# Ledger of designs, part 162: peptides against a protein of PDB entry 2FGR

Target 1, 331 residues: chain A of PDB entry 2FGR
Amino acid sequence: SSVTLFGIVDTNVAYVNKDAAGDSRYGLGTSGASTSRLGLRGTEDLGGGLKAGFWLEGEIFGDDGNASGFNFKRRSTVSLSGNFGEVRLGRDLVPTSQKLTSYDLFSATGIGPFMGFRNWAAGQGADDNGIRANNLISYYTPNFGGFNAGFGYAFDEKQTIGTADSVGRYIGGYVAYDNGPLSASLGLAQQKTAVGGLATDRDEITLGASYNFGVAKLSGLLQQTKFKRDIGGDIKTNSYMLGASAPVGGVGEVKLQYALYDQKAIDSKAHQITLGYVHNLSKRTALYGNLAFLKNKDASTLGLQAKGVYAGGVQAGESQTGVQVGIRHAF

## One batch from the design tools (peptide; made by RFdiffusion4, then SolubleMPNN)

Design b2_p19_3_s4 (from b2_p19_3, 13 letters changed)
Fold by OpenDDE base, seed 2:
Structure b2_p19_3_s4 (fold): chain B 331 residues (1-331), chain A 19 residues (1-19)
Amino acid sequence: as target 1 above (331 residues)
Amino acid sequence: ITITYDSVTKEVTAVEVEE
């Protein structure tokens, strides 16, 4: 049997020019290029093409040394895999987020990522961003002829918030085509939650695609999230992303990504544009810089996610500029 | 880092895996 110890420590100096009071924030932040993590994983060959696996992974906060503690909330799974694919039991990325975030050129982290996988409705569930779930069973197919899929179900275990009695139930999946330079995927998910103590369904549909031209990669996302509430009407957001990346000088990568968040419940849009650069000092160590602009219109109050410095909103209709410069080290 | 335990030999091997 094998056990692999692995991790990433990603720490940056970050700046945002506006917080909720209109003041600048700056300091040491975490997870600007990749989410900092510590993990253990391993596999056992059971013979006949069957393998057992485990994966335990938690987030690292390098700026404060995990002052709030350490846990395995990123992933805590046991699995069986073989010619049939892989079955996982335990907290993990839900299949929809696992696949569809792969089209985000900023790896769903820092100030530059696609922010569509979000709690748009002040949902009271722990995972109302649609990224992970507790009590999750997942299944992933092999890739055959480019086609692959993943499915998941999370038990609510009769968790209640207010009058909602099925909080945390998830059902979802994706279908994909991954062949050579082309990737395309469709994801569907529904999660039970609560808003204002009332039962709410979080519905999500996401389309992603990318193409690698060798000299550059293009990537795109189209997403709709809808929090269906019994009282107060639906909270719907349409999110769009288009990004490009290119290698630079064999040791670097430049990224440019645009996103639009059309927040229907408040008739307001937000525009995000991010320029990123990664410079590989080695296979394991990189320097990086991100420059992000977020323009809120009308009642929109979105903020860039400068984790460890400032991840809150701004005043309605205000724009925010963010910078991260950091080191990523993998082990 | 990959740590391998051989249940037959009782040997522990640590190898840096370059991804």
Scores: peptide ipSAE 0.036, ipTM 0.670, DockQ to the pose 0.497; fails the geometry check
Fold by OpenDDE base, seed 1:
Structure b2_p19_3_s4 (fold): chain B 331 residues (1-331), chain A 19 residues (1-19)
Amino acid sequence: as target 1 above (331 residues)
Amino acid sequence: ITITYDSVTKEVTAVEVEE
């Protein structure tokens, strides 16, 4: 049998020019290029093409040494795999986020990522960002000539908030085509939650695609999230992303990504543009820098996610500039 | 790091995994 110990420690100096009071914030932050993590994983060959697996992974906060504790909330799965694909039991990325976040050139972390996977409606469920779920069963197909799919269901276990009685139930999946330089996928999900103590459905549809031209990669996302409330009308956000990356001198990578968040419930848009550079000192160690601009219009209050320094909102209609410079080390 | 336990030899080996 085999067990792999693995992880990433990513720590940065970060700056944002505005917080909710209009003041600057700066300090030591985490997870600017990749989410810092510690994990254990392994597989057992059961014979006949069947394998058992486990995966335990938690987030690391290098700035404070995990002062709030360590857990396996990133992933805590047991699995069976074979020619039929893979079945997983336990907390994990939901299939939709696992596939569709792969098109984010900023690895779903730091000040540059696509922020569409968000709780747009003050949902009271713990995972109303649509990224992970408790009590999850997931299935992933093999790749058949490029075609692949994933499906998931999370049990609500009769969790209640206010009058809502199915909080935490998830159903979703994706279909994809991955062949050579091309990747494309469509994801659909519904999650049961509560807003203001009332039952609410979080519906999500996401389309993603990327193409690797060798000299550069292009990537895009189109997403709609809709919190369907019993009272007060729907809270809808349309999110768009377009990004490009290119290798630099064999040791570096430059990334540019734009995102638009059209927040329909407040008739307000936010524009995000991020320039990133990664310099590989080795296969496992990199220096990086990110520069992000977030322009809020009208009633929009979105903030860049400078984890460990400032991840809150700004005043309505204010713009925010963020910088991260850090070290990423994988082990 | 991959730690491998051989159930026959009872040997433990540690190897850096190049991802």
Scores: peptide ipSAE 0.034, ipTM 0.664, DockQ to the pose 0.469
Fold by OpenDDE base, seed 4:
Structure b2_p19_3_s4 (fold): chain B 331 residues (1-331), chain A 19 residues (1-19)
Amino acid sequence: as target 1 above (331 residues)
Amino acid sequence: ITITYDSVTKEVTAVEVEE
């Protein structure tokens, strides 16, 4: 059997020009290029092409030394894998987020990522952003001629919030085609939650695609998230993303990504544009910089996610500029 | 760092996996 210790420490200096009061925030933040993490993983060959696995991974906050503690909320799975694919038991990325966030050129972290995987409706569930789930069973197929899929179900275990009695139930999956330079996928998910103490379904549909031209990569996402409420009507957001990345001089990567968040319930749009650069000092160590601009229209109050510095909203209709400059080290 | 413990040989091999 093997056990691997692994991690990433990513720490940055971050600035945003506006918080909820209209004031600037700056300081030392975390996870600007990759989420900082510490993990243990291992596999055991059981013979006959069957393997057992485990994966335990938690987030690291280098700015305060994990003052709030350490946990394995990123992933805590046991698995069986073989020619049939992989079955996972435990908290993990849900299959839809695992696949569809792969099209985000900013790795679903920092001030530049696609923010569509969000709690758009003040959902009261812990994972109403649609990224992870507790009590999750997942299955991932092998890749057959490019075709692959993943499916997941999370038990609610009769978790209640208000009158909602199925909070945390997830069902979802994706189908994908991954062959050479092309990746494309469709994801569907439903999560049970509560809004205002009432049962609410979070429905999500996401299309993603990318193509690597060698000299550059293009990536795109189309997503609809709908919080279906019995009372008060649906809260729907259509999110769009288009990004490009290119290698620079063999040691760097430049990224440009645009996203639009059309928040139907408030008839308001937000526009996000981010320029990023990563400079590899080695295979394990990189310097990076991100510059993001978020324009809220009308009633939109979205904020850039400068983790460790400021991740809150802004005043309605206000724009926010963010900067991160940091070091990423993998071990 | 991959630490492999072979339960048969009781050998602990630490290999830096260049991923």
Scores: peptide ipSAE 0.037, ipTM 0.677, DockQ to the pose 0.502
Fold by OpenDDE base, seed 3:
Structure b2_p19_3_s4 (fold): chain B 331 residues (1-331), chain A 19 residues (1-19)
Amino acid sequence: as target 1 above (331 residues)
Amino acid sequence: ITITYDSVTKEVTAVEVEE
C-alpha cells in the first residue's frame, strides 16, 4: 500500500477597509488562493479492479501555527472504488458542494469565491453552509459518455438543538455532464437544522456550467437556498455568479468573477466583484493577488472572507474592499 | 510526497511526486 503525505501552505497579507465598526483591518491571513491543509491519503489494490482508500485532511493556519489544534474536519474517509465508481464513509464535502463549487473560479477560497454556500439564516447546525457533513455516506458514479452523478446521506444520530430533532441529517446529490471543454451540473440537497431552537429545513438547488475555450474559460452558477421555518416564514436567498479566467504568458492566470446575492428575507442585495491573478514561480509555488469589492444594499451586512484577518460582517448598506497578496506552496 | 513503508524490510521510501 502507498501513503501520500500532501499539503498546501498558503499565507497572505490581507486588508479590508471596513469591519463591523467601520474600521480597517489588516494583517497576516491564510488560504487566499487555496485552503492551507495537511493530509494523508493512500490506496490499496485489492485485485479485480477493486481498491480500498483512505483520506485524512485538516486545515492549516500558518499565521498562528494551529493554536486551536489540528483535526481532520476537511475530510476523514475510507472508501472502496472500482468499475462501479466510489463509495466513501466519513466526513467529507457533500456531493452537491463537491461538484458545484468546481465552477467557482476562486475554488471556494479567499476573498473572491462564490459565497452562496452559506448559513443564511443563523442556523445552529455545525455545517449549515451546505459544504460538508458528519456521518456521511457518499457514492460517485463513473463517467458514462460524459454523464456522471453523486449522492450522499448523512445520519443525524438523533442530535437535538432546542426542540429540533434530526439536526445534521443531509440528503442530496447531483447529475452532471462533463465532456471535453463543457461541464454542466444540477445539484439538489436538503439538510435538517435549527434556527432559534426550532426545527428548520435547509433546501438548496444549484445549477452550474463552464466552458473552456482554450484561450479563456467561462463559468456560471445559479443557486437558491431556503431555510424553511415553521414560524417566521422562509429565509430565501438567490445567488448568481458569472466568471472568466484566462492564462497569461504561460506562467500566470487572471480571473474575474461577479456574484449577486439576493437576500429575500431582508429584501436586500449584495454585489461582489473580484479580480485575481496567480503567478506560477514553479509547479508547486505561486504568488497571487486578489482584489475584491463587496457592495451591500439596504439591510445587507455581508463581509469578504479574509481568513485570519477579518471574516465578519459590515454595517448595513456598507461597501467593503479587500486585498490579499500571498504565497501558495504545495508539497 | 509519497511515502512507502515496506513492513517486511521496514524501509521507508519517500518519493517526491511532481503533480
Scores: peptide ipSAE 0.035, ipTM 0.670, DockQ to the pose 0.369; fails the geometry check

Design b2_p19_4_s1 (from b2_p19_4, 10 letters changed)
Fold by OpenDDE base, seed 4:
Structure b2_p19_4_s1 (fold): chain B 331 residues (1-331), chain A 19 residues (1-19)
Amino acid sequence: as target 1 above (331 residues)
Amino acid sequence: SAAEFTAALAAQEEQVLLF
């Protein structure tokens, strides 16, 4: 058996030109290139090709030293793995987010990432962004000539909010083809939640693909989220992403990503464009910079996620510019 | 090379996922 301590400390200086009041915010932020984390993991060989595993991972906030505390809400799993694949028990990324977020060239963090995995409807469930779940059982297949899949079910444990039952139940999965330079995936999920104390289904469909041309990588996402409410009609968002990355000088990577969020319930669009650069000083240490522009139209109030500085919305129809410059260190 | 870049990205992704 082995136990590995691991982590990332990612801290930046960040700026956004507008908050909800129209004022600028700046300061020390976290997780601009990768989510800062501390984890413990290990494996035990049980013989016959069977392994037990555990994984405990929490977020680190280097700007305040985790003043709000530390927990293992990122992942807290026990697993069995072998030739059949892997079964996990415990809080984790749901299979759909685990796979489909891999097409985000900004690693689902900082001011540049695809923001489609979101609570679009003021859902009252703790994980209504569709990223993680409590009480999760997940299964991941081996890779069969490129084909792979993942499935998950989270128990609601009879959780209620208002008149909504089954809150926190998740069912979902993906199918994928990963072979050489090509990756493509389709994910489907349903999560039970509440909006305004009423039962709501968060339905999600996501298509992702990437291709590595060697000189550049292209990546794309197509997503529909639908908060299907029994009363008040559906809250639908169509999210689109297209990104490119390329190596620079053998030690750097440049990234450009565009996203469109078509928020049907408010008939409003938001456009996000992000330019990123990562400069590897070593295998463990990088410098990075991100420049993001978010244009809200009409009633859209989306904000860039400058964690530790400002991650709130802006005024309706306002544009926001964000900058992050930081250090990522892995251990 | 394309292979070296792919391997470096894979190693970076693995490191970013593992670390």
Scores: peptide ipSAE 0.017, ipTM 0.430, DockQ to the pose 0.035
Fold by OpenDDE base, seed 3:
Structure b2_p19_4_s1 (fold): chain B 331 residues (1-331), chain A 19 residues (1-19)
Amino acid sequence: as target 1 above (331 residues)
Amino acid sequence: SAAEFTAALAAQEEQVLLF
């Protein structure tokens, strides 16, 4: 049996040139290259190739010392694994987000990530971004000649919001091919939620692919998110991403990523472009810099996620520039 | 390695909303 304490402390100086009032914001932010976290994990060999596992992980906010407290909302699972794959019980990444966010070259973190995994509709459920779920059972297959899959179901436990029942129910999964330099995946998910106190289905379809050429990696995502409402029509967003990364000088990595968010309910687009650099000072410590530009058109109000400084929207049709420069330390 | 560890953790990263 083993128990491992692990974590990341990632803290940055961040700037955005526009907030909701049109003013600049700057300060000390968190989680610019990797999400700051503290975790405990371990495994027990049960014999015959069977293992028990646990994983407890919470977010760290280095700028305020976790003033709002600490919890295990990132992951709180017990598992069994073996030749059959892995079964997990507890709050975790849903299978769709766990697999499909792997194609984001900015690791779903900081000002540069693909923002498609989002609550596009002011959904009132706790996890309407489609990333995690409470009361989750997940199963992950082994890799069979490149082919793998993951499936999940989260219980709603008869949670209600307004007239909506079954809030927090998730069903979803992915199929993938991971072999050598190639990765490709298809994910499908549905969550039950509420919008304006009325029952709403959050449907998601995502395609991802990447190829590692050795000298560079290319990655892409295609996603549709649809909040299906009985009254007022569907809130649909089509999201697209293309990114490239390359090693620099044996100790660095440069990343460039573009995303387009076509917000159909407001007939408005947003364009995101991000340049990132990571410089490894050691195996555990890195310096990083991110430069992001977000152009909203028409009624779009999207903001860059400069966590700890400013993560709100901007005025309709406004553009936002963001910068993060920070230190990431892993232990 | 710590780099492999960081890379494995990065694959599980998410923007958690500020509370």
Scores: peptide ipSAE 0.014, ipTM 0.457, DockQ to the pose 0.037; fails the geometry check
Fold by OpenDDE base, seed 5:
Structure b2_p19_4_s1 (fold): chain B 331 residues (1-331), chain A 19 residues (1-19)
Amino acid sequence: as target 1 above (331 residues)
Amino acid sequence: SAAEFTAALAAQEEQVLLF
């Protein structure tokens, strides 16, 4: 058996020009280029091409030293893998998020990521952003001539909120084609939750694609999220993303990404544009800078996710500018 | 080179791509 200790410490100076009061926020933030983490993983060869695995991973908050504690909420899995693929048991990324977020050039981290994987409806479930689930069983196929798939089911374990009796149940999966420079995927998921103490279905459909031209990569996402409520109608958001990245000078990478969030329940749009640069000082250490602009229209109150500094909303129809400059170190 | 950058990135991606 092998055991590997691994991690990332990513800490930045961050600024946003507006909070919910219209005031600027600035300070030391975390996870601007990659989520800061500490993990343990390992494998055991069981013979015959069968392997056991474990993965334990938690988030690190370098700005406050994990003042709220440490846990393995990022991933806590045991697995079996072989020629059949991989089965995982435990808290993890749900198959849909694990695959479809790979098209986000900012890897769902910092002020620049695609924010479509969100709790759009003030859902009362712990994972109503559609990113992770407790009590998860997942299966991932091998890659067969480019074709691959993943499926997952999470048990609700009779978790109740108000009149909702199946909170935390997840069912979902993706199909994909990954061959050389091309990746394309379709994901479908449903999660049971509650909104205002009433049973609500979080339905998600996501299409993603990318192509690596060698000199640049193009990536895109199309997503619809619906919180289906029996009372008050559906809370629907259509989210769109287009991004490009290119290597610079052999040691740098520039990223540009645009996203549109069409929030149907409030008939309001938000536009996000982010410019990012990563400068690799080594294979493990990078400097980075992100510049993001978020334009809310009408009743939209979205905020950039400057984790550790300010991740809240802004006033309706207000625009927010964010900056992060930081160090990422992997070990 | 772009290839070395991609290889260095791929070695990082196995660590970095998990949100």
Scores: peptide ipSAE 0.021, ipTM 0.473, DockQ to the pose 0.039
Fold by OpenDDE base, seed 1:
Structure b2_p19_4_s1 (fold): chain B 331 residues (1-331), chain A 19 residues (1-19)
Amino acid sequence: as target 1 above (331 residues)
Amino acid sequence: SAAEFTAALAAQEEQVLLF
């Protein structure tokens, strides 16, 4: 049996040129290259190829020292694994987000990531971004000649919001092919939630693919998120991403990513372009810089996620520029 | 290994979008 303490402290200086009032924001931000975290994990060999595991992980906010407290909301699982794959019990990434966020070259954090995994409809469920779930059971297959899959179910436990029942129920999964330089995946999920106190289904379909050419990697995502409301019609967003990364001088990585968010309910688009650079000082310590531009059209109010500085929206049709320069340290 | 570090980084690439 082993227990491992692990984590990341990622802290940056961040700037955005516009907030909701049109004013600039700047300061010390967190999680610009990787989400800052503290975790405990361990395994027990039970013999015959069977293992027990646990994983407890929470977010770290280096700018304020976790003034709002520490919790294990990132992951709190117990598991069994073996030749059959892995079963997990507890709060975790849902299988769809766990697989499909792997195609994001910005590690689903900071000002540069794919923002498709979002609460597009003011859903009243705590996890209406489609990233994690409470009361989750998940199963992951082994890799069979490149083919792999993951499935999950989260219990609603009769949670209600307004007249909506079954709030927080998740069902979803992915199928994937991972072989050498190629990765491709299809994810499907449904969550039950509420919007305006009324029952709503959050349906999600996501396709992802990447190819590593050795000298560069290409990655892409196609996503549709649809909040199906009993009253008021559907809130649909189509999100697209294309990115490239390349090693630089054996110690660096450059990243360029474009995303388009076509928000059908407001007939409005947002365009995101991000340039990133990571400089490895060691295997555990890196310097990084991100430059992001977000162009909102029409009624779109999306903001870049400069965590710890400003993560809110902007005025309708406004553009936002963001910069992060920081240190990432892993232990 | 580099693969274990990459797998730990991939396991670490989970965004907490605390919405």
Scores: peptide ipSAE 0.015, ipTM 0.437, DockQ to the pose 0.036; fails the geometry check

